# Ledger of designs, part 2: peptides against a protein of PDB entry 4CIC

Target 1, 148 residues: chain A of PDB entry 4CIC
Amino acid sequence: KVSTKGHYGVQAMFDLAQHFGEGPVSLKSIAERQGLSEPYLEQLIAVLRKAGLVKSVRGAQGGYILAREPRDIKVGDIIRVLEGPIAPVESVSQDDPEHSLKFDFSVTKSVWEKVKKSIEEVLDSITLADMLKDAEEAQMAQGYMYYI
Target 2, 147 residues: chain B of PDB entry 4CIC
Amino acid sequence: KVSTKGHYGVQAMFDLAQHFGEGPVSLKSIAERQGLSEPYLEQLIAVLRKAGLVKSVRGAQGGYILAREPRDIKVGDIIRVLEGPIAPVESVSQDDPEHSLKFDFSVTKSVWEKVKKSIEEVLDSITLADMLKDAEEAQMAQGYMYY

## One batch from the design tools (peptide; aimed at target 1 E83)

Design b2_p27_4_s4 (made by RFdiffusion4, then SolubleMPNN; its pose is not in this set)
Fold by OpenDDE base, seed 1:
Structure b2_p27_4_s4 (fold): chain B 148 residues (1-148), chain C 147 residues (1-147), chain A 27 residues (1-27)
Amino acid sequence: as target 1 above (148 residues)
Amino acid sequence: as target 2 above (147 residues)
Amino acid sequence: DEEALKEALEKALAEALAALAKALAEL
């Protein structure tokens, strides 16, 4: 399971990417479209803003915008920002609390480091622009299935 | 955090790989070498045995062996066996229990499917034989730093 | 910061592995 923060953070950032160039988007409108609670979205946006991924626009037409172009924001950037302050919840396997995962086994550590590196590479290979393109292609593919 | 089951399962299987061809290894000896509780190791070994990754040998010199050669056991095989019955702990973010992760957002789902596929490919690319080789190379590298 | 990134990625990894485990159990 991707962290709820990572998942919803990517959704919120994708919503802002879909509206990029249209001006500021209200948190309420993002929350409604993405099925998020507004208070939860405020927390996500606060972290994303502090990291410089989003900007707050003040005024009657105020809200949030992407701080960078969709092509300049990787999914990996979003995940690193949202998961960075999350203290590793010790997934104390409820079954054996005494087994502190001392990664003392160098070989097993190397396996997990390889997996970690692969995840980072994948997340860093996907931009919000790539996600926009994939969404457009998916909509077009659905549209063609209704006309055949 | 890799599940404790996945982590210790890979360690236990690696210990059995290090002793492959030497005959049956006792659970006690694996537990001692790997810093595992014997009861926890028994649960892991039971799952691994049911999946056909390990064999039980009976007798005075009884214990466990790998059911296949180290080259024929992928890390991905071990993880799939150990994590398959693990109900995904709903990482209920303690902060918002009502947000059931409805993966209803197709685009976000596709990102996680790509990540998942990449993890599978990596874990399926690493065998117990590769881990043995990496351990030997690491020991040799440490030995050369002492001379 | 690098350590926090490691921990975050370890969490993401754990969660991705748990998702993998679930999806492999569904296969």
Scores: peptide ipSAE 0.155, ipTM 0.713, DockQ to the pose 0.043; fails the geometry check
OpenDDE base, seeds 2, 3, 4, 5: peptide ipSAE 0.146, 0.134, 0.095, 0.143; ipTM 0.714, 0.708, 0.703, 0.705; seeds 2, 3, 4, 5 fail the geometry check

Design b2_p27_5 (made by RFdiffusion4)
Pose (drawn by RFdiffusion4):
Structure b2_p27_5 (pose): chain A 133 residues (1-84, 100-148), chain B 132 residues (1-84, 100-147), chain P 27 residues (1-27)
Amino acid sequence: KVSTKGHYGVQAMFDLAQHFGEGPVSLKSIAERQGLSEPYLEQLIAVLRKAGLVKSVRGAQGGYILAREPRDIKVGDIIRVLEGSLKFDFSVTKSVWEKVKKSIEEVLDSITLADMLKDAEEAQMAQGYMYYI
Amino acid sequence: KVSTKGHYGVQAMFDLAQHFGEGPVSLKSIAERQGLSEPYLEQLIAVLRKAGLVKSVRGAQGGYILAREPRDIKVGDIIRVLEGSLKFDFSVTKSVWEKVKKSIEEVLDSITLADMLKDAEEAQMAQGYMYY
Amino acid sequence: SAVAAKRAADQAAYDEAWRESLIPTLT
């Protein structure tokens, strides 16, 4: 199961990545395109801003823009920002879960917002039918 | 975060794997060694039994034993048993989570109870210090 | 004993914290 925070955090950061070249966009516009609740997004952006992942601009087309280029933002970075009598007895079971954790970390660190932008272009495109191989 | 069910399901199955050659053990003994609640364990075992992963033996010093050898039980098998207008718009974000799901499935399918038994022996051993 | 009870409580608390510390984005 993917948490609401992880899903919406990545969705909002990806929406900003899709508008990075064009400039700042309002939070309302992000919520509209992504189907997110504005109050929840406002709180999410506040953390991402404090983390230096997004920045606010005061322009007419003010609003929010990525604070780092998409190629320099791993999906794992976003997730890391959003997340927060004695004896020793080794647990092999726990070691299995550590391996699961490591593999997840590896996957999320292997994908940047730029990679997601490239995938978005390839997957949702249109072309003449002869070119589908 | 790992669910209580996944953690306890794997812990109980591994305890049975550690006692596979010796024979059946009681549910009370599993709960004691693993620090588990007996009521929760009983419910857990019932599902594992229905799935053919564990079997009950009448015996006298009977109890429960794995229904398949440890080498034939993947950790992923245990997890899979315990788990249960319109338009199209592709979500690249969802595709990321699909990749995460695939990697987890791959890790859990690559580890059997036999692998865990081998790891348990190697990690919890004692030996002369000169061999470290 | 009191020490054994505390030990069992400490271990349960550790186990719970440990489970919650593993990528909370995923369950």

Design b2_p27_7_s3 (made by RFdiffusion4, then SolubleMPNN; its pose is not in this set)
Fold by OpenDDE base, seed 4:
Structure b2_p27_7_s3 (fold): chain B 148 residues (1-148), chain C 147 residues (1-147), chain A 27 residues (1-27)
Amino acid sequence: as target 1 above (148 residues)
Amino acid sequence: as target 2 above (147 residues)
Amino acid sequence: SAADAFAAAGDAILLAPGTESFLKKAE
């Protein structure tokens, strides 16, 4: 599951990327811009900080910054930090509690592993810098639509 | 979410693929082999049948068969049938009910769309015939480890 | 398990904002 955590985490990291080089950003400002609750963002930032993707700056104008350049942070890095190792969620099929036999069917497992690998490859192919570029292009496109 | 439904659905379809050409397979036998409850399997099979991936055969030796050859059924086809359109699970972030603002942030959406596309491509690249081949190879490999 | 990983991946995909049905071809 790109959990709500993964989604919002990527948003928060993207916000920090947009402000990279401008100094520390307050959690409040990120929360407001990204439509996140501040308490929720605090939890996300704590995890991201612990993982070394974000740094805290202390002081009156303190806040958070990316720990690395946007080009050096993959979306995959963010997701891995927030989602953890996709622990085999014991699919407690709520619908069939009795037969939650982890039927380790090797072939079906292989299919899912291939899917997982593909996802990881895609996520690792996208950096925060790529996202910044995409955002700029989108803004330019919108700007041009207003002038036509 | 490849729901439990998607997972078990692929297993059930794979079981039917393994018996393709041998005639109808009973739900009971599939359930036993795949470690599924029969009632749960009935629900899955009903959906798969409605989608035209499975056919029911009536009679004393009735049961179910694949509606198409294993090579003509993609894993993606099975998942699409069972999962339906992955309705945007309104990520009711249980943790933040107030800010379930579907922030339609275009850039983040684009990332997820790319991921989605990649998954679809992978699932559409795998057929039940491919799975059969993989199973055969795995069995052969296990056989060689015991010898 | 890979199934769990897939379920997790699928969940991840489902939870990804705007990931409508991965498998519905936009007709």
Scores: peptide ipSAE 0.122, ipTM 0.729, DockQ to the pose 0.116; fails the geometry check
OpenDDE base, seeds 1, 2, 3, 5: peptide ipSAE 0.118, 0.114, 0.116, 0.118; ipTM 0.724, 0.726, 0.728, 0.723; seeds 1, 2, 3, 5 fail the geometry check

Design b2_p27_7_s4 (made by RFdiffusion4, then SolubleMPNN; its pose is not in this set)
Fold by OpenDDE base, seed 4:
Structure b2_p27_7_s4 (fold): chain B 148 residues (1-148), chain C 147 residues (1-147), chain A 27 residues (1-27)
Amino acid sequence: as target 1 above (148 residues)
Amino acid sequence: as target 2 above (147 residues)
Amino acid sequence: SAADAFAAEGDAILLADGQEAFDEKAK
């Protein structure tokens, strides 16, 4: 499962993408639109900013903006920043050296590596620009349903 | 990330696959080979047995055996039994109805559905028989490195 | 307990949020 952190991180980044070119967006406005607590969003944005995906703009009309164009930000980039490397299996902590004869069964590990690769390929194939396009298409489809 | 439960479940099932046709295997022997605690393995096996992936054999030479041939058990079957439906995102608990105006942003949900589908396709493409074959190939490759 | 650890692990197949709770209980 994508963590709540990853999920909300993608939502927050998508909100910023929807407002890209319109200037800085306040954390409050993002939180309200995305159904996030402002304190939680502040933590997410801090991580995303540190990673260079988001910029803070100071001033009366200050807030946050994407640091790159939506086409230059993959969903995979967001997830890697928030969650680290896409690891399909948690590394069982090496803390018990004697029982940590994890027979690193190369075969079971290979299964999870295949899963990892598949997830990475999917997440790296989707940009914020792709998500914007999908949203526009969905709105157009809804608009047509009201006119029929 | 696959849960520890899913990971160890696949390991336990793979151990049973390696011994398929040799008769019942004791929980103790599986636990020792897979580096699992016996109590933890007992819980895993109980779930797998209830789902019909494993059978218990009674008697002095009793233990556990795969309920089906290794070729008829997908990794995806094991994961679904242990973890439920492959959900890429935890359903944020609906418990707060007022803030649960989860704008079910159809777009973000669609991203996770794509991830889910991809994972399902991978896990459903791998059987315990495929894993056995991979293990044999790896052993053969190691044998060639020593010569 | 091993049972509590097992129950806590049951939710999410993919990402790590479940195991932080597991590692905290194993300490």
Scores: peptide ipSAE 0.024, ipTM 0.765, DockQ to the pose 0.105; fails the geometry check
OpenDDE base, seeds 1, 2, 3, 5: peptide ipSAE 0.020, 0.022, 0.022, 0.022; ipTM 0.745, 0.766, 0.761, 0.768; seeds 1, 2, 3, 5 fail the geometry check

Design b2_p27_8 (made by RFdiffusion4; failed a check: the pose's geometry)
Pose (drawn by RFdiffusion4):
Structure b2_p27_8 (pose): chain A 133 residues (1-84, 100-148), chain B 132 residues (1-84, 100-147), chain P 27 residues (1-27)
Amino acid sequence: KVSTKGHYGVQAMFDLAQHFGEGPVSLKSIAERQGLSEPYLEQLIAVLRKAGLVKSVRGAQGGYILAREPRDIKVGDIIRVLEGSLKFDFSVTKSVWEKVKKSIEEVLDSITLADMLKDAEEAQMAQGYMYYI
Amino acid sequence: KVSTKGHYGVQAMFDLAQHFGEGPVSLKSIAERQGLSEPYLEQLIAVLRKAGLVKSVRGAQGGYILAREPRDIKVGDIIRVLEGSLKFDFSVTKSVWEKVKKSIEEVLDSITLADMLKDAEEAQMAQGYMYY
Amino acid sequence: AAMAAAIATEAEPPLTTIELTTLPPEA
């Protein structure tokens, strides 16, 4: 199960990545395109801004823009920002879950917002039918 | 975050794997060694039994034992047993989470209860200090 | 073809034993 925070955090950061070259966009526009609740997005952006992942701009087309290029933002970075008598007995079971955690960390660190932009172009494109191989 | 069910399901199955050669053990003994609640364990075992992963034995010193050898039970098998207008718009974000799901499935299918038994022996051993 | 592939991929059951984003750090 993916948390609401993880899903919406990545969706919002990806929407900003899709508009990075064009410039700032409003939070309202992000919520509209992504189907997100504005109040929740406002709170999410506030944390991403404190983390230096997004920045606000005061222009007419003010609004929000990525604070780092998409190629320099791993999906794992976004997730890391959003997340917060005695004796020793080794648990092999816990070691299994550590291996699961490590693999997830590896996958999320292997994908950047730039990679997602590339995939978005390839997957949702159109072309003449002879070119589908 | 790992669910209570996944953690306790794997813990209980591994306890049975540790006692596979010796024979059946009571549910109370599993709950005691693993720090589990007996009521929760009983409910858990019932599903594992229906799935053919564990079997009850009448015996006298009867109880429960694995229904398949540890080498034939993947951790992923245990998890899978315990778990249960319109338009199309591709979501690259969802594709990321599919990749995460695939990697987890790969890790859990690559580990059997036999692998856990081997690891348990190697990690919780004692030996002369010169061999470290 | 890309749409059908995406639907086939998403049609698989999700994992619920692991709740994400909740990865703990290393000690």

## One batch from the design tools (peptide; aimed at target 2 V2 S3 E83; failed a check: the pose's geometry)

Design b2_p28_4 (made by RFdiffusion4)
Pose (drawn by RFdiffusion4):
Structure b2_p28_4 (pose): chain A 133 residues (1-84, 100-148), chain B 132 residues (1-84, 100-147), chain P 28 residues (1-28)
Amino acid sequence: KVSTKGHYGVQAMFDLAQHFGEGPVSLKSIAERQGLSEPYLEQLIAVLRKAGLVKSVRGAQGGYILAREPRDIKVGDIIRVLEGSLKFDFSVTKSVWEKVKKSIEEVLDSITLADMLKDAEEAQMAQGYMYYI
Amino acid sequence: KVSTKGHYGVQAMFDLAQHFGEGPVSLKSIAERQGLSEPYLEQLIAVLRKAGLVKSVRGAQGGYILAREPRDIKVGDIIRVLEGSLKFDFSVTKSVWEKVKKSIEEVLDSITLADMLKDAEEAQMAQGYMYY
Amino acid sequence: AKAALEAAEAAEEAAEEAAEAAELAAKA
């Protein structure tokens, strides 16, 4: 199960990545395109801003833009920002979960917003039918 | 975050794997060794039994034992047993989560209870200091 | 904002854990 915060955090950062070259976009526009609640997005952006992942601009087309290029933002970075008598007895079971955790970390660190932009272009494109191999 | 059911399901199955050669053990004994609540364990075992992963034995010093050898039970098998207008718009974000899901499935399918038994021996051993 | 996000996630995780407990009980 993926948390609301992880899903919406990545969605919103990806939307900003899709508009990075064009410039700032409003939070309302992001919420509209992504089907997100504005109040929740406002809170999410506030954390991402404090983390240096997004920045606000005061222009007519003010609004928000990625603070780092998409190629320099791993999905794992976004997730890391959003997340917060005695004796020793080794648990093999816990070691299994550590392996699960490590594999997730590896996948999320292997994908950048730029990689997602490239995938978005390839997967949602159109072309003459003869070119589908 | 790992659910209570995944953690306790794997713990209980591993405890049974540690006692597979010796024979049946009571649910109370599993709950005691693993720090589990007996009521929760009983509910858990009932599902595992229905899935053919554990079996009850009448005996006298009867109890419960694995229904398959540890080498034939993947951690992923245990997890799978315990778990249960219109338009199309592709979501690249969802595709990321699919990749996460795939990697987890791969890790859990690559580890059997036998692998856990071997790891448990190696990690919780004692030996002359010169062999470290 | 950070506190709010953490509170919401904690609530969400509690609700999911309760759903899984109910599912396991039904299966039993």

Design b2_p28_4_s1 (made by RFdiffusion4, then SolubleMPNN; from b2_p28_4, 17 letters changed)
Amino acid sequence: AQEKIEEEEKREEEEEEREEEEELRKMA

Design b2_p28_4_s3 (made by RFdiffusion4, then SolubleMPNN; from b2_p28_4, 16 letters changed)
Amino acid sequence: AMEKLLEEEREEEEKEEEEEEKELAEMA

## One batch from the design tools (peptide; aimed at target 2 K1 E83)

Design b2_p29_4 (made by RFdiffusion4)
Amino acid sequence: AEAAAAAAEAAAEEAALKADYALTIATDS
Pose (drawn by RFdiffusion4):
Structure b2_p29_4 (pose): chain A 133 residues (1-84, 100-148), chain B 132 residues (1-84, 100-147), chain P 29 residues (1-29)
Amino acid sequence: KVSTKGHYGVQAMFDLAQHFGEGPVSLKSIAERQGLSEPYLEQLIAVLRKAGLVKSVRGAQGGYILAREPRDIKVGDIIRVLEGSLKFDFSVTKSVWEKVKKSIEEVLDSITLADMLKDAEEAQMAQGYMYYI
Amino acid sequence: KVSTKGHYGVQAMFDLAQHFGEGPVSLKSIAERQGLSEPYLEQLIAVLRKAGLVKSVRGAQGGYILAREPRDIKVGDIIRVLEGSLKFDFSVTKSVWEKVKKSIEEVLDSITLADMLKDAEEAQMAQGYMYY
Amino acid sequence: AEXXXXXXEAAAEEAALKADYALTIATDS
């Protein structure tokens, strides 16, 4: 199960990555395109801004833009920002879960917003039918 | 975060794997060794039994034992047993989560209870200090 | 009647156990 915060955090950061070259966009526009609740997005952006992942701009087309280029933002970075008598007895079971954790970390660190932009172009494109191999 | 059911399901199955050669053990003994609640364990075992992963034995010193050898039970098998207008718009974000799911499935399918038994022996051993 | 009630309770307990995923991703520690 993926948390609401992980899914919406990545969705919103990806929407900003899709508008990075064009410039700032409003939070309302992000919520509209992504189907997110504005109040929740406002709170999410506030954390991402404090983390230096997004920045606000005061322009007519003010609004929000990525604070770092998409190639320099791993999905794992976004997730890391959003997340917060005695004796020793080794648990092999816990070691299994550590291996699951490590693999997830590896996958999320292997994908950047730029990689997602490239995938978005390839997957949702159109072309003459003869070119589908 | 790992669910209580995944953690306790794997713990209980591994305890049974540690006692597979010796024979059946009571549910009370599993709950005691693993620090589990007996009521929760009983419910858990009932599902595992229906799935053919554990079997009950009448015996006298009877109890429960694995229904398959540890080498033939993947951690992923245990997890899978315990788990249960319109338009199309591709979501690249969802594709990331699918990749996460795939990697977890791969890790859990690569580890059997036998692998866990081998790891348990190696990690919780004692030996002359010169051999470290 | 008692047997049917016990079967229904056991089915409800099984459904509750199996209702969710084993892992939750992107959560606090």

Design b2_p29_4_s1 (made by RFdiffusion4, then SolubleMPNN; from b2_p29_4, 19 letters changed)
Fold by OpenDDE base, seed 5:
Structure b2_p29_4_s1 (fold): chain B 148 residues (1-148), chain C 147 residues (1-147), chain A 29 residues (1-29)
Amino acid sequence: as target 1 above (148 residues)
Amino acid sequence: as target 2 above (147 residues)
Amino acid sequence: DEEEEEEEEEEREEEELMSDEALELAVDE
């Protein structure tokens, strides 16, 4: 599962993508548009900035921008930065090494690896540019429904 | 993410698949082989039984069996029984309906729906019979490395 | 009162964020 952190991270990055080329966006304005708390968003942005997905711009009109073009940022890149490696199963902390008969559940592990790979393939196939395009198409479709 | 419940549920079902046709397997024997606590396994088996994936056999040699052939049980069936619908994102319980500006994040939602669909496709493509075959292939490969 | 509710909400969000990070760290070990 994608965590709340990953979910909101993708929303924040998508908001920055929508404003790409318009200059720096304030955290307040992102928070207001995305329904996020400003402090929570500040933490997310700090991680994303450290990973080089976001840049901080200083000044009276300061804020944040995408560090790369929307086409050069995959959803998978955002998730890996926020959540680390995509894990399809919660780590069964088999803390007890003695009774962990490591039945090398190679077969069950292979199921979860297939799930992992599938998630990675999907998330790596979607860029912020793809999301922008989907938003434009949705807006056009809504516009047509109001004229009918 | 698949929960610990889903993970151990698949392990328990796979153990039952390995013994399919040999008669009923005791929870104790499954627990010993799979490294599970017997009480935890009892809870899992109760859910799986209620869903019709497992049958209870009564008697001195009683225990549990798969309710269907391994080929007729998908990993996705097990996960859906134990965890419900595959959710790619934790439900952000935006319990507060007032400040939920439902920005109809139709675009972000579509990303997660694509992830969900991909997980479902994978889990529905794998049966317990496929897992049995993979286990046999792995055992054969290990046997060849010892010679 | 409103400031305390905002601080309690911020603390809950920080705890949720830290809990998510703790869950993620446990997967890489």
Scores: peptide ipSAE 0.020, ipTM 0.768, DockQ to the pose 0.032
OpenDDE base, seeds 1, 2, 3, 4: peptide ipSAE 0.016, 0.017, 0.014, 0.018; ipTM 0.753, 0.762, 0.754, 0.764

Design b2_p29_8 (made by RFdiffusion4)
Amino acid sequence: AAAAAAAAAAVAARNAAAAAAEKALTIAE
Pose (drawn by RFdiffusion4):
Structure b2_p29_8 (pose): chain A 133 residues (1-84, 100-148), chain B 132 residues (1-84, 100-147), chain P 29 residues (1-29)
Amino acid sequence: KVSTKGHYGVQAMFDLAQHFGEGPVSLKSIAERQGLSEPYLEQLIAVLRKAGLVKSVRGAQGGYILAREPRDIKVGDIIRVLEGSLKFDFSVTKSVWEKVKKSIEEVLDSITLADMLKDAEEAQMAQGYMYYI
Amino acid sequence: KVSTKGHYGVQAMFDLAQHFGEGPVSLKSIAERQGLSEPYLEQLIAVLRKAGLVKSVRGAQGGYILAREPRDIKVGDIIRVLEGSLKFDFSVTKSVWEKVKKSIEEVLDSITLADMLKDAEEAQMAQGYMYY
Amino acid sequence: XXXXXXXXXXVAARNXXXXXXEKALTIAE
């Protein structure tokens, strides 16, 4: 199961990546395009801003923009920002879960916002029918 | 975060794998060795039994034993047993989570209870210090 | 004895805080 925070955090950062070249966009516009609740987004952006992943701009077309280029933002970076008598007995079971954790970390660190932008272009495009192979 | 069910399901199955050659063990003994609640374990075993992963034996010193050899039980098998207008708009974000799901499935399908038994031996051993 | 008790309490508090931490994923639910 993917947490609301993870899903919305990545959605919102991806929406900003899709508008990076065009410039700042309002939070309302992000919420509208992504189907997110504005109050929740406001709180999410506040953390991402403190983390240096997004920045606010005071322009007419003020609003929010990525603080780093999409190629320099791994999905794992976003997730890391949002996340927060004695004896030793080794647990093989726990070691299995450590392997699951490591694999997830590997996948999320292998994908950047730029990679997501490239995938978005390829997957949602249109073309003449003869070119589908 | 790993669910209580996944953690206890795998713990219990691994305890049975550690006792497979010796024979049946009671649920109380599993709960004691693994630090599990007996009521929760009983409910858990009932599902595992229905799925053919464990079997009850009448015996006298009877109890429960794995229904398949450890080498034929993937950790992923255990997890799969315990788990249960309109328009199209592709979500690249959801495709990321699909990749995460695939990698987890791959890790859990690559590890059997036999692999865990081998790892348990190697990691919890003792030997002369010169062999480290 | 007092040091051991303090270490046990610190480990228990640390593990409770870690269990309460928010995570992006819940696995094997």

## One batch from the design tools (peptide; aimed at target 1 S3 E83, target 2 V2 S3)

Design b2_p30_2 (made by RFdiffusion4; failed a check: too like the target's own chain)
Pose (drawn by RFdiffusion4):
Structure b2_p30_2 (pose): chain A 133 residues (1-84, 100-148), chain B 132 residues (1-84, 100-147), chain P 30 residues (1-30)
Amino acid sequence: KVSTKGHYGVQAMFDLAQHFGEGPVSLKSIAERQGLSEPYLEQLIAVLRKAGLVKSVRGAQGGYILAREPRDIKVGDIIRVLEGSLKFDFSVTKSVWEKVKKSIEEVLDSITLADMLKDAEEAQMAQGYMYYI
Amino acid sequence: KVSTKGHYGVQAMFDLAQHFGEGPVSLKSIAERQGLSEPYLEQLIAVLRKAGLVKSVRGAQGGYILAREPRDIKVGDIIRVLEGSLKFDFSVTKSVWEKVKKSIEEVLDSITLADMLKDAEEAQMAQGYMYY
Amino acid sequence: SFEEELYKRRAEEAQAAAEADSSEYALTIA
C-alpha cells in the first residue's frame, strides 16, 4: 500500500516537472490537473519548499516551480523528505524486511523526475499505426 | 512499514521451519519463543492451515508442523496467502509504484524458509576467534 | 516466575500491536 503522502508528493512534483520549462504554476492548477485536495497540497508544498525541492515566485504568472532540475531530483529524494532488560537476539525475519527495504530504496533512487518525463512522453504519445512494432 | 500479519506470519512459519526435523510443536511454544500473542497466532495459523502451508497432527506430543519442506516455501508464498464516467489516463506515478511492487515481489520470491534456516545458522553462530 | 512474567508481557505487547493494525497489505510504502 502506498501512502497518500507518497502518492500525492510524487504526483505534485511530477506536475511541476512537466511545467518546469514553461515556468511557475499555481497550486490550484496542480490540484486541478492531479485531482488533489488543495488544503492537502498546500501542506505538502510547504514541506517540499522547506526542503529546497520547490520554490515560490512572486510574478504575474507567479506560483511554484521546481527548485532543482528534474534530472537532479530522485523519486527517493522526495520520499525521504516527506518521511520522518536489554538483550540482542538476531532476527532472520527482520533481515528479510531489510532486504525488501533496500530493494525499494534502490528502485526509487534509480528513477528521476527527468526519467518520468521521458516515460510520460513515450507512453501517452500518438503516432501513425505502422510505427507500432 | 511491515504489517503485524506479515511480520508474525513469517515469524511463525520460520519457527516451524526451525522445528521441522524434530516434529510437531504446540502453538503455545511458538508464541513463547517468538513473543507473539496466542490468540493472534491461532487465527494466523488457521489461515496458513487452510492454505496447506501448515498441518495439525493429533499425536500426543502433537501440535503443528510445516505441510511442505522449507525449501518449497517462498517468503512471498506466505505473504500472498495472508493478503487479500470512465476514461483512461496513464499515470507515470503509478508506474513507479508498480516497479516498487515488482522489486518487492522479486526479493520475497527469492528467499525460501530453507534460505532463512541457512542464514540463521551462519549469523547466530559461535566459533574460535581466529576464524573471523 | 520471571519466564511467566516475560511471556505475559510479550504476549500483551503483541496483542496491542495486533489490535493497532488493520492493514490488508503486508507493507505500507512511503

